# Designs tried in a protein design run: peptides against a protein of PDB entry 4KTY. Part 96

Target 1, 266 residues: chain A of PDB entry 4KTY
Amino acid sequence: YVLNDIGVIFYGEVNDIKTRSWSYGQFEDGILDTCLYVMDRAQMDLSGRGNPIKVSRVGSAMVNAKDDEGVLVGSWDNIYAYGVPPSAWTGSVDILLEYRSSENPVRYGQCWVFAGVFNTFLRCLGIPARIVTNYFSAHDNDANLQMDIFLEEDGNVNSKLTKDSVWNYHCWNEAWMTRPDLPVGFGGWQAVDSTPQENSDGMYRCGPASVQAIKHGHVCFQFDAPFVFAEVNSDLIYITAKKDGTHVVENVDATHIGKLIVTKQI

## One batch from the design tools (peptide; made by RFdiffusion4, then SolubleMPNN)

Design b2_p17_3_s3 (from b2_p17_3, 9 letters changed)
Fold by OpenDDE base, seed 5:
Structure b2_p17_3_s3 (fold): chain B 266 residues (1-266), chain A 17 residues (1-17)
Amino acid sequence: as target 1 above (266 residues)
Amino acid sequence: MLEYKLDLQKILDEFKK
């Protein structure tokens, strides 16, 4: 999880799982220096750079360009006129070296690009890390642990009221660390996500969230456990918005989100 | 394959089946 410099990322759909190769290149010239530069740009205290909790949280913020002129600009509108299409990247090295050279965010990425670069960042700094792909990954934007789908009175989806969404697939990272800030037993793999999805205490970042805690429904533990929990375990709540402004729950689907979660074994 | 948001209407239609 630290030494492998080439990996496989899962994507596609649950009934048609696909893989792509990704070169992490954590040992290539200039990459470690770039990772240190990233932490410099984040104005991270030197005393915290040896703490994987702080490092992974800062990394989740800095691998995306939002808020802090971090590494990657995301694009999901199929418009890449001012950069490189997300699908054109084959590894982290070119992205990180471009960032170091230009000192400006690199365009463009989607989830697997963010996850790939973040994986390099973590591994460079000695943090065991892997990429996780979640199919039917929910995006809960109001932190209620539900995927709220609002319906018109005719029964069709009201796209204007429906703010939550579901990715066909989404990639994030898991980083291995102890969690002395949490109760005993919640160290180990921690979910961290650099794809800009939600604001977390003022920045687009996510994690570290204890996988063990989430697995057992402990969403009260820092950081961002409710969001990660929702990504993999949200119920689909179908809500009819009445003309008088009232909401009526019509149906609940507890089996749709997080149908498959895949990660490389080694 | 690009990452994209699913069509919720399709999800609803499948749920109704």
Scores: peptide ipSAE 0.632, ipTM 0.950, DockQ to the pose 0.922
Fold by OpenDDE base, seed 3:
Parts: structure tokens; sequence; C-alpha cells
Structure b2_p17_3_s3 (fold): chain B 266 residues (1-266), chain A 17 residues (1-17)
């Protein structure tokens, strides 16, 4: 809900769900100005700033630092020597204000930090938004809608060949908007993700993807529906890579990915 | 609170059970 400036983010494990408070602070001094600054840095045309489809897509790109020196630099290697550990942040305000003052990407974030800042951005600009947590969230890096897990002939995972991965949990955002560019019924909540995971038409961004479309298996609609679909519904495909280069599908697990999707009711 | 990539070998082992 746009008027709520404090939220709850779900994280942890599917068997041990945890919550963390997050201050969005969309009404705090300087935050709206910073959001406008973000769109300025993105060189977004004024005519598009009233379009939640364009705004959410630009926000998805700009909340991460990749490509365009956006707001946040991600770090997942437990090395935070030149910034703030992701877990130290308590809200979006400090991050956004630092970005505005320094005009340089802020270090560091992980998914909930990206989602928190992105939520502030969306709400600040009048777009209803919420954070969604997906447990066992797949990262399909070759857009084939499945998790390819390659195995050695001995049956163990071949980490070198296996490029796809699974997050213990992953947070992204849902933004409420009409989708006149899609068939009737696919408006409403749209998945958008500012955590840099995959390149989408030249930029690390994701969405907006119609939640309704994805729920009904429609992945042909813009934007990035296949990727979002894969995050929540990928089958684990176990493939034996033989010495001669032959690939054999050994097994399929359709129950592992997207075991639980949680969001706070707004 | 950190998110991390799961050990796929562990996932496989659990699947085999």
Amino acid sequence: as target 1 above (266 residues)
Amino acid sequence: MLEYKLDLQKILDEFKK
C-alpha cells in the first residue's frame, strides 16, 4: 500500500520463515527528489514518467548499479570491505539519500535491500507495490524455463557445467498497474525485480511481468515473463553429461522450485 | 539473513531419498 512507510520482509528458509522490518520512508525529506533524480539519471523522457509500465521497468534497471551506475551494488561473497553489509541496512532512506548526495552507487545490497529500495521508489511515485519472497527461487540463466543440473557419470553434480542456480530465498516486487499492452485480465500485480540477475534486452532489469499471466502459464507476454516463471515454477532437470559429450536426462523434479511464495497483505 | 545459492548436491541428495 502506497501510504505505508514501514513494511515487513520475509526471509530465511521455508521451514523457518523469518521477518524483518523495513522502513520505506517514501514520505521522508529528499526521497521524492531522489526518485526523480534516479529517473533523470536514467534519462527517462518526461512523457514516460506517468506510465507505471515504463517507470517500473526503468526502476528495475536503476535500483541496481549495473549498466547505468544505479543505486545499489550487490554483493553475495561475504566481502563488504568498501561499504555497508547488506544486513546492516534498516530501510531505504539512508541508501537513497546517500545515492543522491554522492551520485555514486551505494554498497552493498542483496535481494531484500534491492526490493526495499525498489518498493520505496515505486510507492514514492504513486505506484502500489509490495515485496514478495520466493523460497527455493530458481535462477534460469539460459531462458529455457528449466533448471539444468548437470551430473557427472558418477551421479554427482558437475558444478562446472551447471550454470543455473537456486536461491534459498529471493525477494522481488509486485507493482499494481493496468496493462493495456496485454490482453484483458493480465493487469493488476506485475512482478518487477531490481536485483541484477539476468540481462533483459541490454540491461540488468526484470519486468513488469503479469502475475496473472504467469499463474496461468502465459510466458509470451512482456516483460521477462519466462524468467519470472522459471523463478517460481522451474523443473529441476538432472542431466548426465557423458565423457563423449552426450547429454542424457536422468530425472525431473517438479516439486522443488517455488515451494512457498509469501507477501504481506496490503 | 543473507541469501545464498543452494548447494545443488544437497538438493540432489535429498531428491534421491
Scores: peptide ipSAE 0.626, ipTM 0.950, DockQ to the pose 0.936
Fold by OpenDDE base, seed 2:
Formats: structure tokens, C-alpha cells, sequence
Structure b2_p17_3_s3 (fold): chain B 266 residues (1-266), chain A 17 residues (1-17)
């Protein structure tokens, strides 16, 4: 994983899976220096830079521009007037070098761009990493492990009350590391996500969350396991908000979220 | 293809089928 400098990212829809090439370029000139610069901007202690747990968590925060003037500014409103459209990027190198040169966040990215740059960051620092694509990826906004879809009394979705959402697809990363901070058996692949989705203890970051822990329902394990769990396994809960303020669960759909999780194998 | 949030009403409609 660390040695591959070109990869494939899955996107599209579950019934129409598509792939795009992405040049990670972790061995290109200036990229390692840029990754070190990113950690410098994060004011990361030198003692922590050898710890993949801390590095991946810092990376998840710094690859996005929120909070800390990190690498990429996301845009999901189809407005890219002051930068490069997310679809125009073909790799991480130009983005990282622009960030290093300008010392300002680079515009713009969406999930695969964040994941691509994050993958370069991880691999450049010697952390085995891969990109994962989840179709029908839930965004749990209140950390209750559910997709709460509120309905009007007429049965239609109340978009104003409904804070949770579902991505058609979403990309994040998995990084390989030991987890001495967790019980034995929960090392290995750890989910990390640099796309700014939720605030995690003061910053927009996500992970590392043990994939094994999530698979076995241990959402109490650090970091951000509940959020990652919800992305792939939350039930859709259809709730009618009554005029009297009470909530009635009308239906539960346990089959819609996380239809397919795909990653490139070596 | 861009990443975007799905229309939950459409999801609901499909669920009702």
C-alpha cells in the first residue's frame, strides 16, 4: 500500500459503480516536506510524529481547511468560482505543492479529493493506507447511531427537522496501525476521514476508528467510532413529529445504509 | 460524478413501494 503511487478510487452509484485514477505521488519531490509542513502547521509535538494514531488523527484534521487553515476547502454547492472544481484534480501532488507554496488552503475538494490527499499524507509518512468508498453513506448529525428522518403529519419528509443525511457515495481512508490504546485485537485497519463532516472534540476530524471494533459493535472505542459506525450501518428511522411535540416512529429501514463498501486491493 | 446528499423524500418513496 505504501509503495503504490497511483491508485483507483471508486465512486458513482451502487448500481453504476465507476472508477477514477488518482496519482498519490508520495515519492515526488517536495511532497514529504509538505507533509512535514502540514504537521508543523498543526503544531504537532515532535514526540507524537512517530505515532500513527496521533499522525492519522492530526492528518484527518489538517487535510481539511476547517479550524486550522488546513490543506483543502470543500465545496458541495456546485460553486467553484475562486478555485479549481473538485473533478479537475487528478492527484495529490499539485494540491500539496500549492498548499506548501501559498501556505493557504487549496480550493476545492470533495470526498475523493480529501481521501486522495489524505492517502498521500499517510503513505508519505510510512503509514499503510487505502481509500474506501461507501455507497449510501449516512451522515449521523447527533451521534445516536441512527438516521433520523422526520416526517410531516402528511407523511412527507420534513427537511427542516431532519438534520441527518445520506451521501450517494462517500470516500474515506483506512490506515494500518497497532492500537495499544485499545484492547488486544483492535489494531489493523483504522478508519480515518479528512472530509469535514462532524466536529470531533473541537475540530472537524475523524478517527482513527478501529474497523474491527466497529464490525463487532464496539462503538465506545476511540476515536469517533459511533460516527463511522453510523456511516455504514445506521438504520433509517422514519419519525413523525406530532403537533403536540411527540415523536412517533413510523418505520425502520435497516437495509438502505452502507449498500456497498469498496476498496482497492493490491 | 460529484458527491451529493440524497433526496430523502425519494428514499422514502422507494421504501413505501
Amino acid sequence: as target 1 above (266 residues)
Amino acid sequence: MLEYKLDLQKILDEFKK
Scores: peptide ipSAE 0.632, ipTM 0.950, DockQ to the pose 0.916
Fold by OpenDDE base, seed 4:
Structure b2_p17_3_s3 (fold): chain B 266 residues (1-266), chain A 17 residues (1-17)
Amino acid sequence: as target 1 above (266 residues)
Amino acid sequence: MLEYKLDLQKILDEFKK
């Protein structure tokens, strides 16, 4: 989880699982320096740089460019005119070195690119980390732990009212650490996500969220447990929005989100 | 290969089946 500099990332569809190789390159020249530079850009106190909780949280913020001119700019609209298409990246090294050299965010990434770079960042700093792929990954945008799908009176989806969404797949990271800030038993793997999805107390970041806590339905613990929980366990709630403004729950699908979560053992 | 948001209408249509 720390020593391997090449990994496998799962992607595709739940019924058509695919893998791609990713070179983390945490031991390559300049990479550790770049990771330190990232923390410098984040203005992270030296005292906190030895704390995996703080480091992973800062990393989740800084690997994406939002808020703080971090490492990667995401693009999901097939517009890559001013950079490299996400699919063209094969590893973290080029991205991180470009960031260090240019001192500007690198374009472009999607979830696996963010996860790959974040994995390098974590491993460089001695934090065991792995990439996790979740198929049918929910994006709950209003923190109600549900995927609210609003319907017109004719039964079709009302895209204007429907703000929540579902990724075909989504990659994030799990980092191994103790959580003295949480009750006993909630250390170990912590979900962290650098793909900019939701604002977390002022920044686009996510985690660390205790995987054990989430598995047992404990979403009250820092950080961002509700969001991560929703990614893997949201119910699809089909809601008819009537003309009079009332909402009626028509159906609930509790089986659609988080159909498969895959990670490679290292 | 790309990550994308699913068409919820398609999901709904499948659900209705």
Scores: peptide ipSAE 0.623, ipTM 0.947, DockQ to the pose 0.923; fails the geometry check

Design b2_p17_3_s4 (from b2_p17_3, 10 letters changed)
Fold by OpenDDE base, seed 2:
Structure b2_p17_3_s4 (fold): chain B 266 residues (1-266), chain A 17 residues (1-17)
Amino acid sequence: as target 1 above (266 residues)
Amino acid sequence: MLPYKLDLQEILKENKK
């Protein structure tokens, strides 16, 4: 994982899986220096830089530009006039070197770009990492572990009340590490996500969340386990908001979220 | 292919069938 500098990122639809190549370039000149610079910009203390838990959490925050002028500015409005369209990136090297040179956030990224750059960051620092793609990926915005879809009385989705969303696919990272801060057995792969989705204790960051903990429903384990759990296992709850202010659950779908999670094995 | 948010109403309709 650490040694492979070229990867494949899965995307598209669950029934039409596509792949794109991504050059991580963790061994390219200036990349390690840039990763150290990222930690410097995060004002990360030296004592924590050897701890993959702290490093991955800081990386999760710093690969996105929110809060801390981190590496990448996300854009999802199809307007990329002041930078590079997310689809134009082919690897992490140009992004990281631009960040180091300009000392300003690089425009623009979306989930696979964030994941690609984050993967480089982790691998540069000796943390085994891989990109994972979740098809039918839920975005729970209120940490209730379910997708609340509000309906009008006529059956149409109330977009004003419905804050949760489902992406056709979403990419994030898994990083391999021990978790001495968790009970025995919850080390190994940890979900980390640098795409800015939700605030986690004051910053747009996510993880590390133990994959084993998520798999076994231990959402109380740090960090951000409820959010990651919801991404892969939320039930869709269709709720009709009545005129009298009452809410009625019309339908529950436990099969749509997290239909497929794929990653490159090497 | 860019990721996109699914139409939740379409999902609901599919489940009702």
Scores: peptide ipSAE 0.602, ipTM 0.922, DockQ to the pose 0.875
Fold by OpenDDE base, seed 4:
Structure b2_p17_3_s4 (fold): chain B 266 residues (1-266), chain A 17 residues (1-17)
Amino acid sequence: as target 1 above (266 residues)
Amino acid sequence: MLPYKLDLQEILKENKK
């Protein structure tokens, strides 16, 4: 989880799982320096750089360009005119070296690219890390732990009211660390995500969220456990918005989200 | 393959079946 410089990222559909190789390159020249530079850009105190909790949280913020001119600019609208299409990346090295050289965010990434770069960052800094792919990954944007799907009276989805979304797959990272800030038993793998999805206390970042806590429904623990929980376990709530302004729950699907979570084992 | 947002309408149809 630290020494492997080449990995596999799972993607595709739950019933048609695909893999792609990703070169982390954490030992290549300039990569560690770049990771330190990232923390410098984040103005991270030296005292915190040895704390994997702080490092992973800062990393989750800095691997994306939002808020802080971090490493990667995301693009989900098929506009890649001023950079590299997300699918063209094969590893973290070129991205990180470009960031270090240009001192500007690198274009462009999507979830697996963010996860790949973040994995390199974590491993460079001695934090065991792996990429996780979640199929049928929910994006709860109002922090209610549900996927609210609003319907017109005719049964069609109301796209204006429906803000939450489900991705066929999403990639993030798990980082291994102790969590002295949490109760005993909630150390180990922590979910961290550098793909800019939701604002977390002022920045687009996510985690570290205790995987054990999430598995047991403990969403009250820092950081961002509710969001991660929703990604893997939110119920689909179908709500008919009546013309009179009332909302009626038509259906609840508790089995659709998080059908499969995959990570490579060493 | 790029990730994509699932068509919620299709999901709904499947749930009704």
Scores: peptide ipSAE 0.603, ipTM 0.921, DockQ to the pose 0.896
Fold by OpenDDE base, seed 5:
Structure b2_p17_3_s4 (fold): chain B 266 residues (1-266), chain A 17 residues (1-17)
Amino acid sequence: as target 1 above (266 residues)
Amino acid sequence: MLPYKLDLQEILKENKK
C-alpha cells in the first residue's frame, strides 16, 4: 500500500461501477517536504508526528481548507472560475506542490480529490492507506445514526425540514495502524475522511474510526465512529410532519445505505 | 462523473413497490 504510487478510484453508480486512475506520487520530489509543511501549518508538535492516530486526524483536517487554510477548497456548485475543476486533476503531486509554493489553499476538490491527496499524505508519511468508495453514502448531520427524511402530508419530501442526505457515492480513506487507545482488537484499518462534511470537536475532520468497531456497532469509540457508522449503515426513516406538529414514522428502510463498499486490494 | 445527492422521493417510491 505504501509503495504503490498509482491508484484506481471507484465511482459512478452501484449498478455501473466506474474507475479512474490517480497518481499519488508519494516519492516525487518535494512531496515529503510538502507533507511536513502541512503538519507545520497545523502547528503539530514534533512528538505527535510519529503517532499515526494524531497524524491521520491532523491530515483529515488539513487536506481540506476549512478552519486552518489547509490544502484543498471544496466546490460542489459546478462553478470553478477561480481555480481548476475537480475533474481536471489526475493526481496529488500538482496539488501538493501548488499548495507548498503558493502557501494558499488549492481550488478545487471533491471527495475523490480529497481522498487522493489524503492518500498521498498518509503513504508519504509511511502510513499504509487506501481509498474506499461507498455507494449510497449517507450524510447524517444531527448525529442520531439515522437518515431522517421528513414528508409533507401529501407524501412529498419536505426539503426544508430534511437536512440529511444520501450521495450516490462518496470516497474516503482507510489507514492501517494500531489503536492502543482502544480495546484490543480494534486496530487495523481506520476510516479517515478529509472531505469537509461535519464538524468534529471544533474542526472539519473525521477519524480515525476503527473499521472493526464500526462493523460490530461500537460507535462509542473515538474518533467520529457515529458519523462513519451512519455513512455505511444508517436506516432511512421517513417521517410525516403533521399540521398539528406531531411526527409519524411512515416507513423504515434498513437496506438502502452502504449497498456497496469498494476498495483496491493492491 | 461528479457525485450527486439522490432524490429521496424516488427512493421512497421504490421502497413502496
Scores: peptide ipSAE 0.612, ipTM 0.923, DockQ to the pose 0.877
Fold by OpenDDE base, seed 3:
Structure b2_p17_3_s4 (fold): chain B 266 residues (1-266), chain A 17 residues (1-17)
Amino acid sequence: as target 1 above (266 residues)
Amino acid sequence: MLPYKLDLQEILKENKK
């Protein structure tokens, strides 16, 4: 496990990197109990609680409220009337303790809040973990490993057809573990993400995906490697939708996504 | 600073410069 209970989360723009402190508080009273409670709420089998693969996957699902009444409710519409604005949080402790006390999802979080809470969860359970910030982070909605940007014939983006998006930055976690379910060499850091982005076999969860596998283009390995790969390495494909229904590739940008991936060294 | 979705139109324009 990681002893450091205070961290730094990177955010902002690639050319104007910002940092914010985050208190993980994995050793504070009630936090470990809350993490166990989270696994209880997930109805996680006791035998699996010692398996970092299972724990991190369950955690990625349970740190978000979707599907299972997990810890955090996300909000991206700048409306936080029934909770705490994501920017107001300074650490995981208050969030986790509120969840334990109320037994209801806590409002509200965005990516760095999800990542902060998830980091606490992982560390509490003895899994080495860190937060990673990806600048120009792609969100592939149709699992084709590319960003499909549809254009009108006049060159303007067709927002109706364009489902994929790019965030200026996105935060997720990397958890250290062996991967006996994967070939040798694909253990170590695993990408896991609790921010609800895409459905993974019935739940909003992501990972663990082998960082080494992703770096080498191996997207066939569980879990959710294609999605994580797309976040950091997808090409932007600009497609003109013709009036006759045909599609023509107008432009390809292979350098825009994943310009910088930053993490605080543990 | 909240994360935000990039304007894909602007990205395209920058790419063409």
Scores: peptide ipSAE 0.603, ipTM 0.922, DockQ to the pose 0.892

Design b2_p17_4_s1 (from b2_p17_4, 10 letters changed)
Fold by OpenDDE base, seed 3:
Structure b2_p17_4_s1 (fold): chain B 266 residues (1-266), chain A 17 residues (1-17)
Amino acid sequence: as target 1 above (266 residues)
Amino acid sequence: PPQHKLDLNEILKEHKK
């Protein structure tokens, strides 16, 4: 989880699982220096740089360009005119070195690119890390732990009212660390996500969230446990919006989100 | 291999099956 500089990232559809090789390159020249530079850009206090909780949280913020001119600019509109298409990247090295050289965000990334770069960042700094892929990954944007799908009276989805969404797949990272700030048993793997999805206390960042806590339904623990929980375990709530403004829950589907969660153990 | 948001209408159709 630290020494392997080449990995495999799962992507695609749940019924058509695909793998992509990714070179993390944490030992390549200039990469560690770049990771330190990232923390410098974040204005991270020196005393915090040895704390994996702080480092992973800062990393989750800084690997994306939002808020702080971090490493990667995300794009999901299939328009990549001013950079490199996300699918063209083969590893973290070129991205990180470009960032270090230009001192400007690198274009463009999607979830696996963010996760790949973040994995390099974590491993460079001695934090065991792996990439996790979740198929049918929910994006809860109102922090209610469910996917609210609003329906027109005719039964079709009301896209105007429906704010929550589902990714066909989403990649994030798990970082291994102790969590002295949490109850005993909630250390170990922590979910962290650098793909800009939701604002967390003023910044687009996510985690570290205790995987064990989430598995046991404990979403009260920092950081961003509700969001991560929702990604993997949201119920789909189908709500009919009546003409009079009332809402009626038509159906609940508890089986759709998080159909498959996979990670490479090597 | 682009990541994309699912068409919720398609999800709805699957739910109705």
Scores: peptide ipSAE 0.551, ipTM 0.912, DockQ to the pose 0.874
Fold by OpenDDE base, seed 5:
Structure b2_p17_4_s1 (fold): chain B 266 residues (1-266), chain A 17 residues (1-17)
Amino acid sequence: as target 1 above (266 residues)
Amino acid sequence: PPQHKLDLNEILKEHKK
């Protein structure tokens, strides 16, 4: 994983899976220096830079521009007038070198761009990493492990009350590390995500969350396990908001979120 | 290849099937 400098990222729809090549370039000139610069900008002390738990968490914060003038500015409104459209990027090198040169966030990214750059960051620092794509990826914004879909009395979705959402697809990273801060058995692959989605203890970051813990329903372990769990396993809760202000659960669907999770093995 | 939020009404329709 660390040695591969070219990868494949899955995207598109669950019934029309697409792939794109991505050049990580973790061995290219200036990339390691840029990764160190990123940690410098994060004001990360030297003692923490050898700890993959701290490094991956800092990376998840710094690959996005929110809070800390990190690497990438996200844009999902299809307006990219002041930068490069997310689809125009083919690898991490140009993005990271631009960041190092300009010392300003680079525009623009979406999930696969964030994941690509973050993958380079992790691999460059010797952390085995891969990109994961989740189709029908939930975005739970109230930390209740559910996708709450509020319905009008006529049966249509109430968009004003419904705050949770679902991505057609979402990409994040898994990083390999031991977790001495967790019980035995919860090391290995850890979910980390640099796409700015939710605030985690003061910053837009996510992980590392133990994949093994999540697979076994353990969401009490740091970091951000409930959010990652919700991305892949949220139940859709259909709630009718009545005129009198009462809420009635009409139905529950446990089959729609996380329909397919794919990653490259090599 | 941009990602986008799904139309929840479409999801609802599929749920009702």
Scores: peptide ipSAE 0.566, ipTM 0.914, DockQ to the pose 0.878
Fold by OpenDDE base, seed 4:
Structure b2_p17_4_s1 (fold): chain B 266 residues (1-266), chain A 17 residues (1-17)
Amino acid sequence: as target 1 above (266 residues)
Amino acid sequence: PPQHKLDLNEILKEHKK
């Protein structure tokens, strides 16, 4: 999880799983220096740079360009005129070296690009890391641990009543570390996500969230456990919006989100 | 293919099946 410089990223659809190779290149010239530069740009204290909790959290913020002129600008609208289409990237090296050279955010990324670059960052700094792909990945926008789907009385979806959404797939990272800040048993793999999705205490970042805690329904622990939990386990709530303004829950689907979670094993 | 948000109408159609 640290020494492997080439990986496989799962993507596509749950019924049409695809894989792509990704070159992490954590040992290539200039990459470690760039990772240190990223932490410098984050103004991270030297004392914190040896703490994987702090490093992974800073990394989750800095791999995306939001808030802090971090590494990657995301784009999901098929407009890539001022950069490289997300699908054109084959590894982290070119992205990181461009960032270091230009000292400006690199365009453009989507989840697997963010995850790929973040994986390089973590591995460069000696943190075991892997990429995880979740199919039917929920984006809970209002922190209610649900994926709300609003319906008009005629049965059509009303997309204006919620910002909740579902990705066909989403990639993030798991980083291995101890969690002395959490109760015993919640160390090990921690979910961290650099794709800018939600604001976490003032910045677009996510994690580290204990995978063990999430698996056991413990969402009260730092960081961002509720959001990660919702990505993999939120219920689809079908709500009819009545003309009188009342909302009626018509159906609940607890099986749709997180249909498949895939990661490469050693 | 690129990552994208699912069409909720399609999800709804599947739910009705």
Scores: peptide ipSAE 0.548, ipTM 0.919, DockQ to the pose 0.878
Fold by OpenDDE base, seed 2:
Structure b2_p17_4_s1 (fold): chain B 266 residues (1-266), chain A 17 residues (1-17)
Amino acid sequence: as target 1 above (266 residues)
Amino acid sequence: PPQHKLDLNEILKEHKK
């Protein structure tokens, strides 16, 4: 989890799983220096740099460019004219070195690129980390642990009212650490996500969220457990918005979100 | 290869099956 500098990232569809190689390059020249530079740009105090909880949380914020001129600019509109298409990246090294050299965010990334770079960051700093792919990954925008799908009276989705969404797949990271800030038993793998999805206490960041806590429904534990829980376990709530302004729950589907979660063991 | 948000209408259709 720390020594392996080449990985495999799962993507595609749940019924057509794809894999791609990713070079983390955590031992390449300049990469550790770049990771330290990232923490410097985050203005992270020295006292926190030895704490994997703080480091992973800062990393989740800084690997994306939002808020803080971090490493990667995300783009999902299939227009990449002002940078490198996300699919063109083969590893973290070029991205991190470009960031260090230019001191400006690198364009462009999507979830696996964010996860790849974040994985390098974590491993460089001695934090065991792996990439996780979730198929049918929910994006709950209001932390209500549900995917609220609003329907028109004709039965079609009301796209204006429906703010929640579902990714065909989404990649994030799990980092191994103790959690002395949580009750005993909730250390180990912690979900962290650098893909900018939701604001967490003022910044686009996510985690660390205890995987064990989430598995046991303890979404009250810091950080961002409700969001991560929703990604993998949201019920689809089909709601009809009536003309009189009332909302009626038509159906609930607990089987669609988080159909498959895949990670490499090394 | 690129990730994308699913068409919720398609999910709805599947749910109705």
Scores: peptide ipSAE 0.555, ipTM 0.914, DockQ to the pose 0.891

